# Designs tried in a protein design run: peptides against a protein of PDB entry 4Z5W. Part 213

Target 1, 305 residues: chain A of PDB entry 4Z5W
Amino acid sequence: IPDVFLELNKLWYFSAQSNLFNGEMPRSLSNSRSISLLSLRNNTLSGQIYLNCSAMTNLTSLDLASNSFSGSIPSNLPNCLRLKTINFAKIKFIAQIPESFKNFQSLTSLSFSNSSIQNISSALEILQHCQNLKTLVLTLNFQKEELPSVPSLQFKNLKVLIIASCQLRGTVPQWLSNSPSLQLLDLSWNQLSGTIPPWLGSLNSLFYLDLSNNTFIGEIPHSLTSLQSLVSKENAVEEPSPDFPFFKKKNTNAGGLQYNQPSSFPPMIDLSYNSLNGSIWPEFGDLRQLHVLNLKNNNLSGNIP

## One batch from the design tools (peptide; made by RFdiffusion4, then SolubleMPNN)

Design b2_p28_4_s4 (from b2_p28_4, 8 letters changed)
Fold by OpenDDE base, seed 1:
Structure b2_p28_4_s4 (fold): chain B 305 residues (1-305), chain A 28 residues (1-28)
Amino acid sequence: as target 1 above (305 residues)
Amino acid sequence: PITSVPLPRPLSEEEKESLNLVFEKAKE
């Protein structure tokens, strides 16, 4: 990318996604005072990520995902006082989340999906201080770590939590009961154990639950048959979605299907590929808004209702 | 699993099978 952005004094939006751009991010772009939305996703950009947050006072959204950036996560990003959305997916940092992210009050949406992030305990301890954090995507990190169950962890405004495919050990963490606005939970493809906690059915906004491909035991909590978001047509309040799309892999799609908003996901309960026992509750029939119920590959018995 | 980027890896056989036993409620 040529270093010509100094001349673009009114550049509000720059999108150069899915191009063949290589080399480092231009310094003029890293110092742009006018830019609000910067998206360079799916290029071959390299070097360290550097943003002059003191200059980039209008920066609200940053998508650098699927680039060849290296080094540490930029610890100065919290100084970008208007920065709400960060997509750093598929950047191999091999790092922990910087302690400075405790001060990241502007942050609403964060993705580190497949970014070689380490220390989930530290990551969650840091990110809980981001009071405006609504979307957190941490898929494909934290290999073989334990999902912290520390009851003091608190994500009050969290709507979307995705920590899939991390090989995480532990149980469904009780601190999630402190997230009453949670709409989408994906903890699939971990090594989570124990029982599915009944308090999950108290998450009145939860329309998408994926606990598939874990080692959960015991009965399906009857409280899941009373998830209010799945009983009533109360449209999940379309809050402003993250400026980055979501992808769910399906059998036919090598890359996965793109979902531009969390609300675009079909209402789903996926408990497949566990060791759950007991019966399928007939009261799952009361979940009128439920599109997908997947209970495959469990130890369930009795009649299919 | 949901991500914010396309997953280039092939689905596991388990992932393939999990997606096939969906009780889809027919949209009225």
Scores: peptide ipSAE 0.251, ipTM 0.663, DockQ to the pose 0.203
Fold by OpenDDE base, seed 5:
Structure b2_p28_4_s4 (fold): chain B 305 residues (1-305), chain A 28 residues (1-28)
Amino acid sequence: as target 1 above (305 residues)
Amino acid sequence: PITSVPLPRPLSEEEKESLNLVFEKAKE
């Protein structure tokens, strides 16, 4: 990418995604006073990520995903006072989340999906201080770590939590009960154990639950048959989506399906590929908004209602 | 699993099987 952005003093949006750009990010771009939305996703950009947050006063969204950046996560990002959305997916940092992110009050949406992030305990302990954090995607990190179940963790405004494919140990974390606005939870493809907690059915906004491919035991909590968002239509809060899309791989699509908004996901309960026992509750029939109920590959018995 | 980027890896056979038994309620 040429270093010409100094003269582009009115540049509000720059997207150069899905190109063959290599080398470092242009210094003029990292010092742009005008830019609000920056996307360089799916290139071959390398080196360290550097942004002059004192200059980039209008930066609201940053997508650097799927690049060859290396080194630490930029600790100065919280100084970008308007920065709301960060997509750092598929950047191999091999790092922890910076302690400075405790001060990241502008942050609303964060993805580190497949970014070799380490220390989930530290990550969650830091990110809980982000009071405006609504979307957190941590898929394909923290390999074989333990998911902390510290009740003091508080994500009060969290709506989307995705921590899939981490081989995480532990249980469904009690601190999620402190997130009453949670709409989408994906903890699939871990090594989570224990029982599915009944309080999960008290998350009245939860319309998408994926606990598939874990080691959960015991019965399906009857409280899941009373998930209010799946009983009635009234709670479809159209919230501003993250500036990054979601991808769910389906069997038929090698690349996965793109979902531009969390609300574009079909209402779903996926408990498949566990060791759950007991019966299927007939009251799952009361979940009028439920599109997908997947209970495959469990130890369930009795009648299919 | 949901990501903010396309999954770089092929689905495992287990992942392929997990996604097949989606009981989509037929739209009325």
Scores: peptide ipSAE 0.267, ipTM 0.675, DockQ to the pose 0.203
Fold by OpenDDE base, seed 3:
Structure b2_p28_4_s4 (fold): chain B 305 residues (1-305), chain A 28 residues (1-28)
Amino acid sequence: as target 1 above (305 residues)
Amino acid sequence: PITSVPLPRPLSEEEKESLNLVFEKAKE
């Protein structure tokens, strides 16, 4: 990309997604005072990510996903005082979350999906200090690590948590009960074990639960039949969605389906491909808003309601 | 699994079989 953006004093939005841009990020973009939304997703950009946060006073959204950037995660990003949304998916950092992210109070949405992030314990310990964090996507990181169960972890404002395909060990962590606003939970394609905790049914805003492809045992918690968001149409307050889309891989599409907002996901409970036993609760019929109930490939018995 | 980018790898046969059981209620 040519370094011509110094003359663009009114550049509020720059999107150059899905091009063939190579080399480093232009220094004129990294120093832009006017830019609010920067997306360079799906290019061949390389080198280190550097943003002059003291200059970039209007930066609210950053999408650098699917680039060939290298090095550490920029530790100075918390100094971008208006930066809310970060998509760093598919950037091979091979790094831990910077400790400076404890101070990232503007952060609302973060994705590191498939970014070779390491040390999930440190990552969650750091990110819990982000008081405005609503969306956290950590899929395809932390390979074979243990999901921390430390009860002191608190994500009070968390709405979307996605930590899929990490081969994570451990149990469904009790600290998630401290996230009463949780709407979407995806812990699929891990090695999580133990029982599914009954307190999941107390998450009244939870409309999407994916625990599929784990090693869960025991009965399905009856409390899942009482998920309020699935019983009644709550007026889903249109909360500001992340400025990055979500993708769910389906069999029919090589790239998966794109979902522009978390609310675009069909209401779902997926417990498939576990070792769950006992009966299917007839009271799943009370979940009138539920679109998908997937219980396939378990040790369930009794009548199908 | 949900991501913020398309998954780069093809689905395994197990992943393919897992996704085929999506009972989509027809949109009314």
Scores: peptide ipSAE 0.260, ipTM 0.671, DockQ to the pose 0.210
Fold by OpenDDE base, seed 2:
Structure b2_p28_4_s4 (fold): chain B 305 residues (1-305), chain A 28 residues (1-28)
Amino acid sequence: as target 1 above (305 residues)
Amino acid sequence: PITSVPLPRPLSEEEKESLNLVFEKAKE
């Protein structure tokens, strides 16, 4: 990308997605005072990520996903006082989240999907201080680590939590009960164990639950048949979604299906590929808004209701 | 699994064989 952005004092939106751009990010772009949304996703950009947050006072959204950037996560990003959304997916950092992210009060949506992030305990301890954090995507990181169950962890405003395909050990953590606004939970493709906790059924906004491909045991909590979001059509006011799309892989689509908003996901309970036992509760019939109930490949017995 | 980028990983063969206790509500 040519370093010609100094004269573009009215540049509000720049998108150069899915091109053949190589080399470093232009310094004039890293110093842009006018830019609000920057997307350079799916290029071959390299070097370290540097943003002059003192100059970039209008920056609200940053998408650098699927590039060849290297080095540490930029510790100065919390100084970008209007920066809300960050997509750093598929950037191979091999790093921990910086301690400076405790001060990242503007942050609402963060993705590090497949970014070689390490130390989930430190990551969650840091990110709990982000009071405006609503969407957190950490899929394909933290390989074989333990999911922390520290009761002091608090994500009060969290709506979307995705920590899939990490081979995480541990149990469903009690600190998630401190997130009453949780709408979407994906902990699939881990090594989580124990029982599914009954308090999950108290998350009245939870319409999408994926606990598939784990090692859960015991009965399905009866409280899941009373998930309020699946009983009644609450007019969920579409809160501002992340500026980055979500992708869910289906069997037929190599790349997965794109979902532009969390609300675009079908209401789902997926408990498949566990060691759950007991009966299927007939009261799952009361979940009128449920589109997909997947209980396959468990030790369930009795009648199908 | 959900991500913020497309996942190129092919589905494992194990995902094909299991008895479908999938209750899908037909889109009206």
Scores: peptide ipSAE 0.271, ipTM 0.692, DockQ to the pose 0.201

Design b2_p28_5_s1 (from b2_p28_5, 16 letters changed)
Fold by OpenDDE base, seed 3:
Structure b2_p28_5_s1 (fold): chain B 305 residues (1-305), chain A 28 residues (1-28)
Amino acid sequence: as target 1 above (305 residues)
Amino acid sequence: PILSVNPEEVPGNEKKAEQLIKELLEKA
């Protein structure tokens, strides 16, 4: 990418996703005072990620996913005081979350999906201090680590937690009960064991639960038949209000880019591919908003209601 | 309830996670 962005003093949005850009991020982008939304996803950009947070005072969203960046996670990102959303998926850092992220109060959404992140205990201990964190994606990291069950961990504002395909050991952690606003939980494709805890049914906003492909045992908690978000439409999950105003720039040019409607995750309970036993509760019929109930490949018995 | 019997082989969760984050970034 040419280093020509110094002259673009009004550049609010830059998207160069899904191109063939290589080399380092231009220094003029990393020093842009005007940029709010930066997406360079799905390129071949390399080197260390550097952002001059003292200059980038308008930066609110950063997507660098699916690039060949290397080195450490930029520890200075918490100094970008307006930065809310970070996508670092498929960047192979081979690193831990920086301790500086304890101070990342602007952070609302973070993805490190498939980014070779290590030490889940440290990551969760750090990220619990991000009081505005609503979405956390850590899929395909922490290979064969233990999911910490420390009851002191607290994600009060967490709405979306995805930690799939990590081969994580342990149990469903009690600290998730401290996240009453949780809407989506995916812990699938791990080595989690024990019973599914009954307190999951007390998460009144939970509409998507994926615990599939684990080693869970025991009965399905009856409390899952009482998930309020799945019983009534009036508990319609407020779409995570984009904290950003939809600036529909009315660019009039008629090219029918089908904005694929955000494929809202269907209301789902997936407990498939476990070692669950007992009966299927007839009261799953009360979950009128439930689109998908997947209980296949378990040790369930009795009648299908 | 649609009882899905199909073995989805590949951990679709990476694609789901990436899509979710993409949508969040596009809404931001």
Scores: peptide ipSAE 0.021, ipTM 0.578, DockQ to the pose 0.040
Fold by OpenDDE base, seed 1:
Structure b2_p28_5_s1 (fold): chain B 305 residues (1-305), chain A 28 residues (1-28)
Amino acid sequence: as target 1 above (305 residues)
Amino acid sequence: PILSVNPEEVPGNEKKAEQLIKELLEKA
């Protein structure tokens, strides 16, 4: 990319995604005072990510996903006081979340999916201080770590939490009960154990639950039959709108299906590929908004209602 | 599992290389 952005003093939106751009991000772009939305995703950009946050005072959205950037996560990003959305998916950092992200009050949506992020305990401890954080995507990180269960962790405004395919150990963490606005939870493809906690059924906004491909035992909590968002349409929940799309991988050999908004996901309970026992509750029939109930590959018994 | 990136998303230069290889194989 040529270093000509100094001349573009009125540039508000720059999207150059899915091109053949290589090399480093231009210094003039990293110092742009006018730019609000920057997307350079799916290029071959390299080097250290550097943004001059003191210059980039209008930056609200940053998508650098699927690039050849290396090194540490830029610790100065919290100084970009208007920066709301960050997509750093598929950037191989091999790093921890910077401690400075405790101060990232403008942050509303963050993705590090498949970015070689380490230390989930530190990451969650840091990110809980982001009071405006609504969407957090951490899929394909923290390999074989333990999902912290520290009850003091609090994501009060969290609406979308995705920590899938991490091979995480532990249980469904009680600190998620402190997220009453949670709409979408994906903890699939981990090594989570124990029982599915009944308090999940108290998350009145939860319309999408994926706990599939874990090691959960015991009965399906009856409280899941009373998920209010799945009983009634009346819960028009404020939808988080991150400036990045979601992709659901259904099969290892299939392409990801794109979902532009969380509401584009079908209302779902997926508990498949666990060790759950007991019966299927007839009261799942009360979930009139439920599109997908997946209970396959468990130890369930009794009658199908 | 849900991601914020297409699992099949390949950087532009690699995608171009794959396309060129495919085109070469189709002409051979």
Scores: peptide ipSAE 0.351, ipTM 0.734, DockQ to the pose 0.301
Fold by OpenDDE base, seed 2:
Structure b2_p28_5_s1 (fold): chain B 305 residues (1-305), chain A 28 residues (1-28)
Amino acid sequence: as target 1 above (305 residues)
Amino acid sequence: PILSVNPEEVPGNEKKAEQLIKELLEKA
């Protein structure tokens, strides 16, 4: 990418995604005062990620996913006072989350999916201080670590949590009960054990639950048959509207899967590929908004309701 | 009718995560 962005004093949006760009990110782009939305996803960009947060005062969204960046996670990102959304998926950092992220009050959405992030205990301890954090994706990291169950962990505003395919050990952590606005929970493809806790059925906004491909035992909690978001339409899941205005630019590039809103996830309970026992509760019939109930590959018995 | 969404068509957890983040970036 050429280093010509100094003259673009009105550049609000820059998208160069899904090209063949190589080399480093242009220094003039790292110093842009006007840019709000930056996407360089799916290129071959390399070197260290550097952003001059003192200059980039309008930056609200950053997508650098699927690039060949190296080095540490930029510790100065919390100084970008308007930065809300970060996508660092598929960047191989081999690092821990910086301690400076405790101060990241503008952060609403974060992905490190498949980014070789280490130390889940430190990551969650740091990120709990992000008071505006609504969406957290940590899939394909933390290989064989233990999911911390520390009761002091608090994600008060969390709506979406995805920590799948990490081979995590432990139990469903009780600190998730402190997230009453949780809408989507994916802990699938781990090595989680114990029973499924009954307090999950008290999460009135929870419409998507994936606990599949774990080692859970015991009965399905009867409280899952009373999930309010799945019983009635009136509790329409307030879309996790990012606090940003809807720019309806349908870029009709023909071949891309329509990325539908978080509301486009089908209402689902997936408990498949566990060691659950007991009966299927007839009261699952009360979940009129449920699209997918997957209970396959368990030790369930009795009648199918 | 239990719509058995064939688990093979469920985008892998990474694809789901990338999709969700892309949607959030498009709304930002």
Scores: peptide ipSAE 0.020, ipTM 0.566, DockQ to the pose 0.043
Fold by OpenDDE base, seed 4:
Structure b2_p28_5_s1 (fold): chain B 305 residues (1-305), chain A 28 residues (1-28)
Amino acid sequence: as target 1 above (305 residues)
Amino acid sequence: PILSVNPEEVPGNEKKAEQLIKELLEKA
């Protein structure tokens, strides 16, 4: 990418995604006062990510995913006072979330999917201070760590939480009950154990629940049959989606299905591939908005309602 | 699992992620 962005003083949107750009990010780009949306996703960009947040006062969205960037996560990003959306998926950081992210009040959507992020306890302790954080995607990180259950963790405005394929240990964390606006929860492909907690059914906005491929035991909580978002249509609040899409892999050999918004996901309860026992509650029939109920590969018994 | 990036986009770290997913699927 040429170093000519100083002359482009009116450039508001720069998308150069899915190209073959290599080398470092141009210094003039890192100092652009005009850019609001920056996407360099799916290139071969390298070096340390550096943004001059004092210059980049209009930056609202940053997508650097699927690049060959190295080094630390830029600790100065909270100084980008308008920065809302960050996609750092598929960047090999091998790092922890910077402590400075406690001050990241503009942050609404963050993804580190498959970014070799370490220390989930520190990450969640830091990110809980981001009062505007609505979307958090941490899939394929924190390998074999323990999901913290500290009840003091509070994500008040969290709408989307995805921490899949981490081989995380522990239980479904009670601190999620402090997120009453949660719409989508994916904790699939971990080593989570214990029972599925009944308070999940109190998350009135929760329309997508994936707890598949864990080690959960006990009965399916009856409270899941009373998820308000799955009973009635009225609560489908069109919320601002992150500027990055979501991808769900169905099969090992299939491409990821793209979902541009959380609302594009089919309403789902997936509890498959656990050790759940007991019966299927007949009251699942009350979930008129439910598109997918997946209970396969459990120890369930009794009658199918 | 849900991602914020297409799982077909091959950055160098995908081999480990794919291997991990494969290992998880083989255990399921």
Scores: peptide ipSAE 0.351, ipTM 0.725, DockQ to the pose 0.232

